# Ledger of designs, part 70: peptides against a protein of PDB entry 2AZE

Target 1, 148 residues: chain A of PDB entry 2AZE
Amino acid sequence: AQECQNLEVERQRRLERIKQKQSQLQELILQQIAFKNLVQRNRHAEQQASRPPPPNSVIHLPFIIVNTSKKTVIDCSISNDKFEYLFNFDNTFEIHDDIEVLKRMGMACGLESGSCSAEDLKMARSLVPKALEPYVTEMAQGTVGGVF
Target 2, 101 residues: chain B of PDB entry 2AZE
Amino acid sequence: GRLEGLTQDLRQLQESEQQLDHLMNICTTQLRLLSEDTDSQRLAYVTCQDLRSIADPAEQMVMVIKAPPETQLQAVDSSENFQISLKSKQGPIDVFLCPEE

## One batch from the design tools (peptide; aimed at target 1 E94)

Design b1_p30_5 (made by RFdiffusion4)
Pose (drawn by RFdiffusion4):
Structure b1_p30_5 (pose): chain A 148 residues (1-148), chain B 101 residues (1-101), chain P 30 residues (1-30)
Amino acid sequence: as target 1 above (148 residues)
Amino acid sequence: as target 2 above (101 residues)
Amino acid sequence: AVHFLNSEELQGESKLFEIQNFLFAQLVEL
């Protein structure tokens, strides 16, 4: 019984590591797909009607987005060297990642929620190495859990 | 008995984790190659029209923050106001708005 | 990693994140 207790806690410890790693693997696959999809969208758009986009109309990754109502008062304070910043808000605001932005743009082909059309899924499968194809299929069905 | 049952479980979980680590390894390698790729980095950008479909600078205000790696972001809910604090240990941070308003 | 944060979710609390940049900016809670 004593030894069984030790094996059980070890089992639960491993089950926790696998659960965390599955979520990490899924996020990484989405990033791999989203980044590759964004790059190919821009590579194609730069063909259509030549001359690359003006530098000010473009934002390179990585970045963060903050949005609030147009009325919301914001107070900005900056350190000399611009290493430190402080923002005060008199209303609710939202903070978004670039990967979240790319997902909402549909760059991950709806795979973030299994919302893939046949073409979306085909696109997602082609942007990932063959060894990752089964796991992409698991993500598309939502049958990722059960903890293997 | 149960001891063998738990031992068999630990074996299944060991093999499963080895497989997951392998796939993660392949996955992070793909991401590393993308980061080392100059042409991909040059093309890894979003337009102002992109940031629109997720929050357009017509009704809402949109702020872009670009801080070097390892910088800290603290968000605070005061008794009366909200705050965002950014502390970069190395390198300056950049902040700007979107053109359409 | 936190990918979305609404200030109403703070509920009188504060959260500290480390920004880990690679291809993407990631808000890793400390």

Design b1_p30_5_s1 (made by RFdiffusion4, then SolubleMPNN; from b1_p30_5, 17 letters changed)
Fold by OpenDDE base, seed 2:
Structure b1_p30_5_s1 (fold): chain B 148 residues (1-148), chain C 101 residues (1-101), chain A 30 residues (1-30)
Amino acid sequence: as target 1 above (148 residues)
Amino acid sequence: as target 2 above (101 residues)
Amino acid sequence: PIHHLDSSSLKGKTLLFQIRNGLFSKLIPL
């Protein structure tokens, strides 16, 4: 019947929306874990060194990274006010955002790929509010979205 | 019947979505708190060593870009031209390499 | 949001630099 068909369409719409929100939530969790883990690491390191690192030796968030072969020739043009940059490369390049850098550093505890050790999972759980711990566990097991 | 079954499914999906919304609100709240915490922001950095760990400068050159929001990034990839253009409307752009590189 | 891009995937595209949740960078299509 038409009534049932309408509800089936709505069901599909809701399932898709839930899927999108699951993806968004996972990313939010990873951001939280990565950030807190980074801060915790640096705090500990500075305490051990009894001083902060030299200002020119660190890169604060936010940033992006461009990488290319060391052999790549790069020409750079910069406007006087530094509002405009033009880079010409003689070969291919890659761009990474900062969260990707943090993930590759292991700051997300391997949760992004479901590659958490027991210790990694313990760390990840410790860096989120209690209400999020079950979801972190599901992410580590790769079971997120199993209901849908 | 079929109608009752579909209705029940929709109710369950609604509850699931509400749970997700709640968890997302918790996350966004935590992130906002972190963004407002001065000490956390001070400690939110990576080192040149960190960058070397993900892109070894022995093989790869790593360039760091710090740009204001709304900065435009245009890229070109062709056999004759590989290009990145940055255009900011809000302030200067900083581009640098690690000093040891 | 795009976390990793190579030059080939960016060909002919213009992206905007944005701040994600007040903490991280992100690049989004213009």
Scores: peptide ipSAE 0.524, ipTM 0.918, DockQ to the pose 0.532
OpenDDE base, seeds 1, 3, 4, 5: peptide ipSAE 0.519, 0.513, 0.513, 0.513; ipTM 0.917, 0.917, 0.918, 0.918

Design b1_p30_5_s2 (made by RFdiffusion4, then SolubleMPNN; from b1_p30_5, 14 letters changed)
Fold by OpenDDE base, seed 4:
Structure b1_p30_5_s2 (fold): chain B 148 residues (1-148), chain C 101 residues (1-101), chain A 30 residues (1-30)
Amino acid sequence: as target 1 above (148 residues)
Amino acid sequence: as target 2 above (101 residues)
Amino acid sequence: PVHHLNSSDLKGGTLTFQIKNGLFAELVPL
């Protein structure tokens, strides 16, 4: 009885750890897909334009964004060496990291929400190594969580 | 029996975890390779149009911040003011605004 | 990982900029 109880505890521990790793893996996959998809999009765009975009027209990773209402008044104080910034807002703001931006752009093919079209899923699969394709499929179907 | 079932479950879970670890290693390797690929890094950018697509400048102001690693960000939410403080120790912080159209 | 932050979410806390997997920006608690 005690042995079984010990094994039950271990089972639960492993299940929890697996769940955590599943989440981590999903995020890693999304990062890979989003990044590769972004690069692919931009490569294609530059090829079509036959030139790179103007340097000051693009923002390279990594970055974050702060957004607020256009009506929000922002005061900014900057140190001389630009090592310190102070922003004062008269209203609420949001902060997003770049991967969030990419997800909202659709660079993760809707995989982050399990809302993939057939074309999106095909794209997502094409952007990962073969070994990861089954997991991408599971993510799209919302079937991640079972025992492999 | 119960013991046999649990033992079998643990073996299966071990195999599942090993598979996950393997897949994660593949992913991290791919990401590392991307980070080391000059062409990929050159092409890893968004445009102002992209930012407008997620936050319409007609309604929202979007500020882009590029800061060195370990830069500290502090926010104050008071009844009077909202504040963001950035402090870098490794280099200058760059702030960009997409022009209005 | 925290991807979407409101001003209220940062109240009383300090975050640091990190590079996630060598590619992305990430704000993590200090």
Scores: peptide ipSAE 0.507, ipTM 0.907, DockQ to the pose 0.511
OpenDDE base, seeds 1, 2, 3, 5: peptide ipSAE 0.495, 0.504, 0.500, 0.505; ipTM 0.906, 0.906, 0.906, 0.905; seed 5 fails the geometry check

Design b1_p30_5_s3 (made by RFdiffusion4, then SolubleMPNN; from b1_p30_5, 14 letters changed)
Fold by OpenDDE base, seed 1:
Structure b1_p30_5_s3 (fold): chain B 148 residues (1-148), chain C 101 residues (1-101), chain A 30 residues (1-30)
Amino acid sequence: as target 1 above (148 residues)
Amino acid sequence: as target 2 above (101 residues)
Amino acid sequence: PVHHLDSSSLNGQTKTFQIQNGLFAKLIPL
């Protein structure tokens, strides 16, 4: 009947919404882990050095990076007020956001690929509230979404 | 019957979504607390060495962009142009080159 | 959001993003 058909459409809509939220939650968890891990790393490093790094030697979040071959010729034009930049390259380039950088640095403990070691998983669990630990475990095992 | 079954499924999905929302709220709360913690923000940085580990300056150059909120970034890759355009409405854009070391 | 963009994937097209800043930076497609 039409009524059942309508409910089936609604069911599918809800399933898709849940999947989207699962993806969002995973990203939020990775952000939390990566951020806390980064802070912890830097705190430890500064304690060991007994001094913070020179201000001009570090880049604080948030940031974006652009990379290209060192052989790439880059022409840059900048407005007087620095509100506008134009970069022209003679070859391909890449753009990365900061969370991508942190993931590649290992700050997310390899959880983003679901292939973290037991030690990495332990670290990841320690960086989230207790309520999120089961979900972190599911992410590591690649079983997220199996309950719904 | 079929209708009862679908109705039950929808109720179960609603409960599942509510549980998911709860976890998301916990996570967003933690992120908010981090954003409000001055010491955490002070320590939330990467070094040029970190960036070199991502893109070795022996082969790649790395440019860092710190832009105000809602800055527009336009990227083009064609036979005619390889281009990045940045346009800010809220303030100056800072661009840094990661030195080779 | 887009976390990584290789310009070679543009296939001659132009992509425009808005940078959203929070705890992290996001590239939001426009």
Scores: peptide ipSAE 0.638, ipTM 0.929, DockQ to the pose 0.867
OpenDDE base, seeds 2, 3, 4, 5: peptide ipSAE 0.635, 0.420, 0.436, 0.409; ipTM 0.929, 0.901, 0.902, 0.897; seed 3 fails the geometry check

Design b1_p30_5_s4 (made by RFdiffusion4, then SolubleMPNN; from b1_p30_5, 15 letters changed)
Fold by OpenDDE base, seed 2:
Structure b1_p30_5_s4 (fold): chain B 148 residues (1-148), chain C 101 residues (1-101), chain A 30 residues (1-30)
Amino acid sequence: as target 1 above (148 residues)
Amino acid sequence: as target 2 above (101 residues)
Amino acid sequence: PIHHLNSSDLKGKTLTFQIQNGLFSNLVPL
């Protein structure tokens, strides 16, 4: 009886660890797809324009964005060496990291929300190694973790 | 029996975890290769137009922050104050606004 | 990891900028 109890505890531990790893893998896949898709988009755009964009017109990864109402009053103080910034807002604000921006741009093909069209899924599959394709399919169907 | 059943379950879970680990290794390897590819890094950018699609400057002001790793961000949200404090120890922080189109 | 934060989520917290997999930004607790 004690042995069975110990194994049941271990079972729960492993299930939780697997759940965590599933979440991590999904995020890794989304990062890979989003990044490759972004690079592909920009490569194509530059080829069509026959030149790269002006340096000051683009924002390279990594970055963070802060957004607030256009009506929000912002006061900013900056240290001389630019090592310290202080922003004061008179209203609420939001912060987004770059991968969130890419997801909202559609760079992850809607895979993050299970909103993949047939074309989106085809693109997503094409941007990962073959070994990851089945998992991408499961993500699109919302069936990841269904075995556990 | 119960013991045999649990033992079998644990073996199956172990196999599942090993498969996940393998897939994660494949994925992290791909990401590492991308991080080491100069051409990919050159092309890893968004435009202000892209950011407008996320938070339309007609309604929202969008500020971009490029900070070194380990930069600290402290925020306050209260009826009296809304604040962001950035402190870097590794280098300068770049902040700029996306202009309204 | 948290990718989107409202100012209300950040009160009383200090976060640090990190780089995920050498590619993406991430904010993690200090």
Scores: peptide ipSAE 0.503, ipTM 0.919, DockQ to the pose 0.519
OpenDDE base, seeds 1, 3, 4, 5: peptide ipSAE 0.495, 0.492, 0.496, 0.495; ipTM 0.919, 0.918, 0.919, 0.919

Design b1_p30_6 (made by RFdiffusion4)
Pose (drawn by RFdiffusion4):
Structure b1_p30_6 (pose): chain A 148 residues (1-148), chain B 101 residues (1-101), chain P 30 residues (1-30)
Amino acid sequence: as target 1 above (148 residues)
Amino acid sequence: as target 2 above (101 residues)
Amino acid sequence: SVKTLSGTHTVTITNEYGFSNLGGSFKYSF
């Protein structure tokens, strides 16, 4: 019974590591797909009607987005060297990642929620190495859990 | 008995984790190659029209923050107001708005 | 999805692999 208790806690500890690692694997697949998709969208757009986009109309990764109502008062304070910043808001605001932005743009082909059309899935499968294809299929079905 | 049952479980979980680590390894390698790729990095950008479909600078205000790696972001819910604090240990941080308003 | 938070929350921005890391989208509200 004593030894069984030790094996059980070890088992639960491993089950927790696998559960964390599965979520990490899924997020990394989505990033791999989203980044590759964004790059190819831009590579193609730069062909259509030459001259690369003006530098001010473009934002390179990595970045963070903050949005609030147009009315919301914001108070900005900056350190000399611009290493430190402080923003006060008199209303609700939202903070978004670049990967979340890319997902909402559909760069991950709806794979973030299994919302893939046949073309979306085909696109997602082609942007990932063959060894990751089964796991992409698992993500597309939502049958990722059960903890294997 | 149960001891063998738990031992067999630990073996399944050991093999499953080795497989997961392998796939993660392949996955992070793909991401490393993308980060080391100059042409991809040059093309890894979003337009103002992109940031629109997720929050357009017509009704809502959009702020872009670009801080070097390792910088800290603290968000605070005061008794009366909201705040965002950014502390970068190395390198300056950059902040700007979107053109359409 | 956007998670609603209260109190104090702190994250470290690693910019790993060309992506920022905040652990997801979130907001504060009254």

Design b1_p30_6_s2 (made by RFdiffusion4, then SolubleMPNN; from b1_p30_6, 11 letters changed)
Fold by OpenDDE base, seed 2:
Structure b1_p30_6_s2 (fold): chain B 148 residues (1-148), chain C 101 residues (1-101), chain A 30 residues (1-30)
Amino acid sequence: as target 1 above (148 residues)
Amino acid sequence: as target 2 above (101 residues)
Amino acid sequence: MVKVLKGVHTFTLKNEYLFSNLGGSFKFEK
């Protein structure tokens, strides 16, 4: 009886760990797709322009952004060595990391929301190793996260 | 019986986890390779135009933050405070505004 | 997609692999 109870506890532990790993894997796949897609886009753009963009016109990974209404009053304090910043806002603000920005740009091909077109899915599959293609397909269908 | 059933379930879950671990290793390997590729890193950028598609500067201001690893960002929303605090231990933080078109 | 948060929240910029890995999008409403 106690042995069975111990195994049931272990079963639940493993299920939870698997759930966490599924989430991590999906995010890593999205990162890979988004990154490769971004690089591909920029390479093509630079080839068409026959030159790279001006250095002050681009933002390299990694980064984050903060946005708020233009009407928002922001007070900023910066340490002398720029190791510390303090921003005070008088209204709503949002914070976005770089991968979230890329997702909204469509760099993850809509895979993050399971809203891939046929062409988007084809693109997504082409940007990952063969072993990951079935998982990409499952993500597109929203079938990841089975009970097992 | 019950014991046999649970044992079988655990074996199946172990196999599933091993498959996930394998796929995870493939992904992390690819990401490491990309991080070591100079040309890819050179091309790993967005433009202010890209950011405008996320938050239109006509209505929103967009602040860009580039900070060293392990930088802490604390956001506070309370009756007394509404702020963002940045603290770096490994170097200076760069903050700039995305200009309007 | 956007997590609406209240109170005090601390994030760490890990910069692991290729991205900042802050954790996505967050909104703080006045």
Scores: peptide ipSAE 0.568, ipTM 0.929, DockQ to the pose 0.869
OpenDDE base, seeds 1, 3, 4, 5: peptide ipSAE 0.559, 0.565, 0.564, 0.563; ipTM 0.929, 0.929, 0.929, 0.929

Design b1_p30_6_s3 (made by RFdiffusion4, then SolubleMPNN; from b1_p30_6, 9 letters changed)
Fold by OpenDDE base, seed 5:
Structure b1_p30_6_s3 (fold): chain B 148 residues (1-148), chain C 101 residues (1-101), chain A 30 residues (1-30)
Amino acid sequence: as target 1 above (148 residues)
Amino acid sequence: as target 2 above (101 residues)
Amino acid sequence: SITTLTGTHTFTLKNEFGFSNLGGSFKYEK
């Protein structure tokens, strides 16, 4: 019936929307964990050193990274006001956002790939509100969305 | 029947989506609090040593880009060269190399 | 994980909650 067809279309639309929201939620959780873990690490390090690092020795969020071989020829043009940059690379280059950098640093405790040790999972859980802990556990087990 | 089954599915999906929305609100609230906490923002940094997990400065040059919000980055694969174009409307862009040592 | 790209791609640095949020890592390779 036409009514059933309409409901099936709606069902599929809702399923896709839920899938998108699950992805968004996972990323938000990873951002929160990575950020808090980074802050804790740095706080501890500064306490041990009894001083903050020199200003030019650190890179504050937000940032992006571009890397390429030292042999890569790079041409750069910059506007007078530095509002515009143009880079030309003659070989392979990579772009990384700050979140990806934090993940590769282990700041998300391996949760992004479901590769958490018991200690990593404990840390991850400790960095989120109680209401999010079950979801963190599901992420670690790779079972997010299993109820759908 | 089919109609009843679909109706039930839609109700269950609605409840699931509401739960997701709730969890997302909790997450965004925490992130907002962190973004507004000056001490947290002061401590939200990485070092060049950290960046070695991405690329070893001994073999790779590591360029750091600090740009204001809504800056556009356009990457182009044309001819025999690759291009990155950065355009900001809100302020200057800062680009620097992360030293090897 | 890194995504290999070809052609033209445009990203916006959003500064959402203090992050750039480009979508991860990207690569252009010959």
Scores: peptide ipSAE 0.621, ipTM 0.935, DockQ to the pose 0.904
OpenDDE base, seeds 1, 2, 3, 4: peptide ipSAE 0.609, 0.607, 0.610, 0.613; ipTM 0.935, 0.935, 0.936, 0.935

Design b1_p30_6_s4 (made by RFdiffusion4, then SolubleMPNN; from b1_p30_6, 11 letters changed)
Fold by OpenDDE base, seed 5:
Structure b1_p30_6_s4 (fold): chain B 148 residues (1-148), chain C 101 residues (1-101), chain A 30 residues (1-30)
Amino acid sequence: as target 1 above (148 residues)
Amino acid sequence: as target 2 above (101 residues)
Amino acid sequence: SITTLTGTKTFTLKNEYLFSNLGGSFKLTK
């Protein structure tokens, strides 16, 4: 009985570890898809325009954004070497990292929410190695969560 | 028996984790290759128009922060004020506003 | 989805491969 109990504890530990790795893998896949999709979009756009965009008109990865009402008063202090910034806001603000921005742009093909069309899923699959395609399919179906 | 069943379960979980590790290695390898590809890095950008689609500057101001790796961001919600503190270890931080369309 | 923050939260911008890896979207509100 005690031996069985010990193995059950170990089983639960392994299940939790697998669950954590599944979450990590899903995020990595979304990052890969979003990045490659972004690159493809921009490559196509530049080809159509026959030139790259002006350098000051684009924001390269990595970045984060902070947004707040235009009415929000922001006080900022910056160190001389620009190593340190301090912002004070008098109202609500939001922080978004770059991958979240790309997801909202549709660069992850809606896979992040399991809400992708057949075309979106086809695009997503085309942006990952063959070994990852089954997992992408499972993500789209919302069936990720069990063990392999 | 129960013991044998649990032992088999653990073996199956080990195989599952190994498969998962393999997939993660494939994915991280792809990300590494992308990070090392000059052309991909050149094309890895968004525009102010993209950001406007996320947070319309007509209603919201959008501030962009580009910081070196290992930069610490501290967000503080206190009774007195809301704060963002940025502290870099490796170089200067660049902050700019996206213009309103 | 936006996570509402209370108190003090500290993040590290990892920039390991391609992204800042902050952890998503966050909001401070009254």
Scores: peptide ipSAE 0.437, ipTM 0.921, DockQ to the pose 0.909
OpenDDE base, seeds 1, 2, 3, 4: peptide ipSAE 0.433, 0.433, 0.429, 0.433; ipTM 0.920, 0.920, 0.920, 0.920

Design b1_p30_7 (made by RFdiffusion4)
Pose (drawn by RFdiffusion4):
Structure b1_p30_7 (pose): chain A 148 residues (1-148), chain B 101 residues (1-101), chain P 30 residues (1-30)
Amino acid sequence: as target 1 above (148 residues)
Amino acid sequence: as target 2 above (101 residues)
Amino acid sequence: MTFLNSEELSEKEGEYTFPNTQFNVTVTSE
């Protein structure tokens, strides 16, 4: 019984590591797809009607987004060297990642929630190496859990 | 008995984790190649019209923050107000708005 | 973490990381 207890805690420890690693693997696959999809959207758009986009109308990754009501008062304080910033808000605000932005743009082909059309899925499968194809299929069905 | 049962479980979980690590390894390598790729980095950007479909600078205000790696972001719910604090240990941080308002 | 709403600051107190930017995010309340 004593030895069995030790094996059980070790088993549960490993089950926790696998569960964390599955979520990480899924997120990484979505990033790989989203990045590649964004790059190819821009590569194609730069063909159609030449001259690359003006630098001010473009935001390169990585970045963060903060949004609040147009009325919300914001108080900005900046350090000399601009290493430190402080913002006060008199209302609710939202913070979004660039990956989250790319997902909401549909760059991950709806794979973040299994919401893929046949074309979306085909697009997602082609942007990932063959070894990752089964796991992409698992993500498309939502049958990722059960903890293998 | 149960001891063999747990030992067999530990073997399944060991093999499963080795496989997951392998796929993660392939996955992070793909991401590393993308980061080392100059043409991809040059093309890894979003327009103002992109940031619109997720929050347009017509009704809502949109702020873009670009801080170097390892910088800290603290969000605070005070008794009376909200705050965001950014502390970069190395390199300056950049902040700007979106053109359409 | 990839999304944070200020209405959820009291629920999501803790230390997080944005995956791409690798920012260290601390959520607190007073």

Design b1_p30_7_s1 (made by RFdiffusion4, then SolubleMPNN; from b1_p30_7, 15 letters changed)
Fold by OpenDDE base, seed 1:
Structure b1_p30_7_s1 (fold): chain B 148 residues (1-148), chain C 101 residues (1-101), chain A 30 residues (1-30)
Amino acid sequence: as target 1 above (148 residues)
Amino acid sequence: as target 2 above (101 residues)
Amino acid sequence: MTYLKSSDLASLVGEYEFPLTKLKITVTTE
């Protein structure tokens, strides 16, 4: 009886670990697709323009975005060496990492929300190794986890 | 019996996890290759136009933070104030705004 | 967590790491 109980606990532990890894893999796939899609987009854009964009007009990854209403009053304190920043807001703010920005730009082809068109799915599949294509398909269909 | 059934389930879960680990290794390898490709990194950028598509500068102030790895970002929510604290250990932090136009 | 809103900070207290930036975000309340 005790042995069976121990195995049940272990079973549940492993199931939860697998679930966590599935989430991690999905995020990694989205990052890969978003990055490759971004690079592809910019390469084509620069080819069309026959030159790179002005250096002060672009923001290279990695970065973080903080946004708030333009009506928000912000008090900012910066150390002399710029190692420390302190921002005080009188209203709500939002924080986004670069991956979130790329997703909202559509660079993940809508895969993050399962809203891929046939063309979006084709693009997404083309940006990953063959071994990951089935998983991309499952993500688009919302069927991830059915195999485990 | 019950014991044999549970033992078999654990073996199957182990195989499933191994397959998952394999896929994760493939994915992390691809990400590493991207980070090592200088041309890809040169092209890994967004524009202010891109940022306007996610947060309209006419209504929102958009700050961009460029910080060294392992920089600490502390976000505080209290009844009295909203606060963001940035502390870097490896170099200076750059903060700049995207123009409205 | 790749998206944080200050109005939701109370429910999101904890530590987060952005995988690419390597920024470590600590959400706290006073």
Scores: peptide ipSAE 0.124, ipTM 0.856, DockQ to the pose 0.877
OpenDDE base, seeds 2, 3, 4, 5: peptide ipSAE 0.018, 0.124, 0.081, 0.070; ipTM 0.820, 0.852, 0.857, 0.854

Design b1_p30_7_s2 (made by RFdiffusion4, then SolubleMPNN; from b1_p30_7, 14 letters changed)
Fold by OpenDDE base, seed 3:
Structure b1_p30_7_s2 (fold): chain B 148 residues (1-148), chain C 101 residues (1-101), chain A 30 residues (1-30)
Amino acid sequence: as target 1 above (148 residues)
Amino acid sequence: as target 2 above (101 residues)
Amino acid sequence: MTHLHSSDLREKVGEYTAPLTKLKITVKTE
């Protein structure tokens, strides 16, 4: 009986760990798709324009975005060596990482929300190795979560 | 019996976890390859137009932060203090607004 | 970390790593 109880505890532990890894895998897949899609988009755009964009017109990964209302008063202090920044706001703000930006741009093909058209899903599948395609399909269908 | 059933379940869970680990390794390998590809890194950029997907510059100010690894971001939200502190140990931090603003 | 509203910071304390460059960001609140 005690042995069975111990094994049951271990079972629950493993199930939770698997759940966490599933979440991590999904995020990794989204990151891969988003990044590859971004690169592909930009490559095509530069080919069409026959030149790269001006250096000051683009923001390379990685980056962080902070946004707030234009009405927000911001005080900023910067150290001489630019190692330290301090921003004081008189109202709320938002922080976004680069992956979030890519997702909102549609670079993850709507896979992050399970809102993929047939064309979006086709694109998503084309941007991952063959071994990951079934998982992409599961993500699009909202069937991820089971133990396989 | 119950013991045998639990033992079998644990074996199946082990196999499932191994499969997940394998898929994750494939993903991390792909990401590593992308990080090592010069053209991919050159083309890994967004524009200010793209950033409108996050916040409309007509209503929101958008601040871009370029920071080195291990940069600490400390944020506070309260009625008395709305603050972001950035501290880098590895190099300077660059903060700017979109050029089109 | 993907999206953080300033009002949600307390629940998002931790370390986040960028996928490609492995840029690590540490979010801390008082």
Scores: peptide ipSAE 0.187, ipTM 0.875, DockQ to the pose 0.484
OpenDDE base, seeds 1, 2, 4, 5: peptide ipSAE 0.023, 0.250, 0.018, 0.019; ipTM 0.839, 0.883, 0.835, 0.846; seeds 2, 4 fail the geometry check

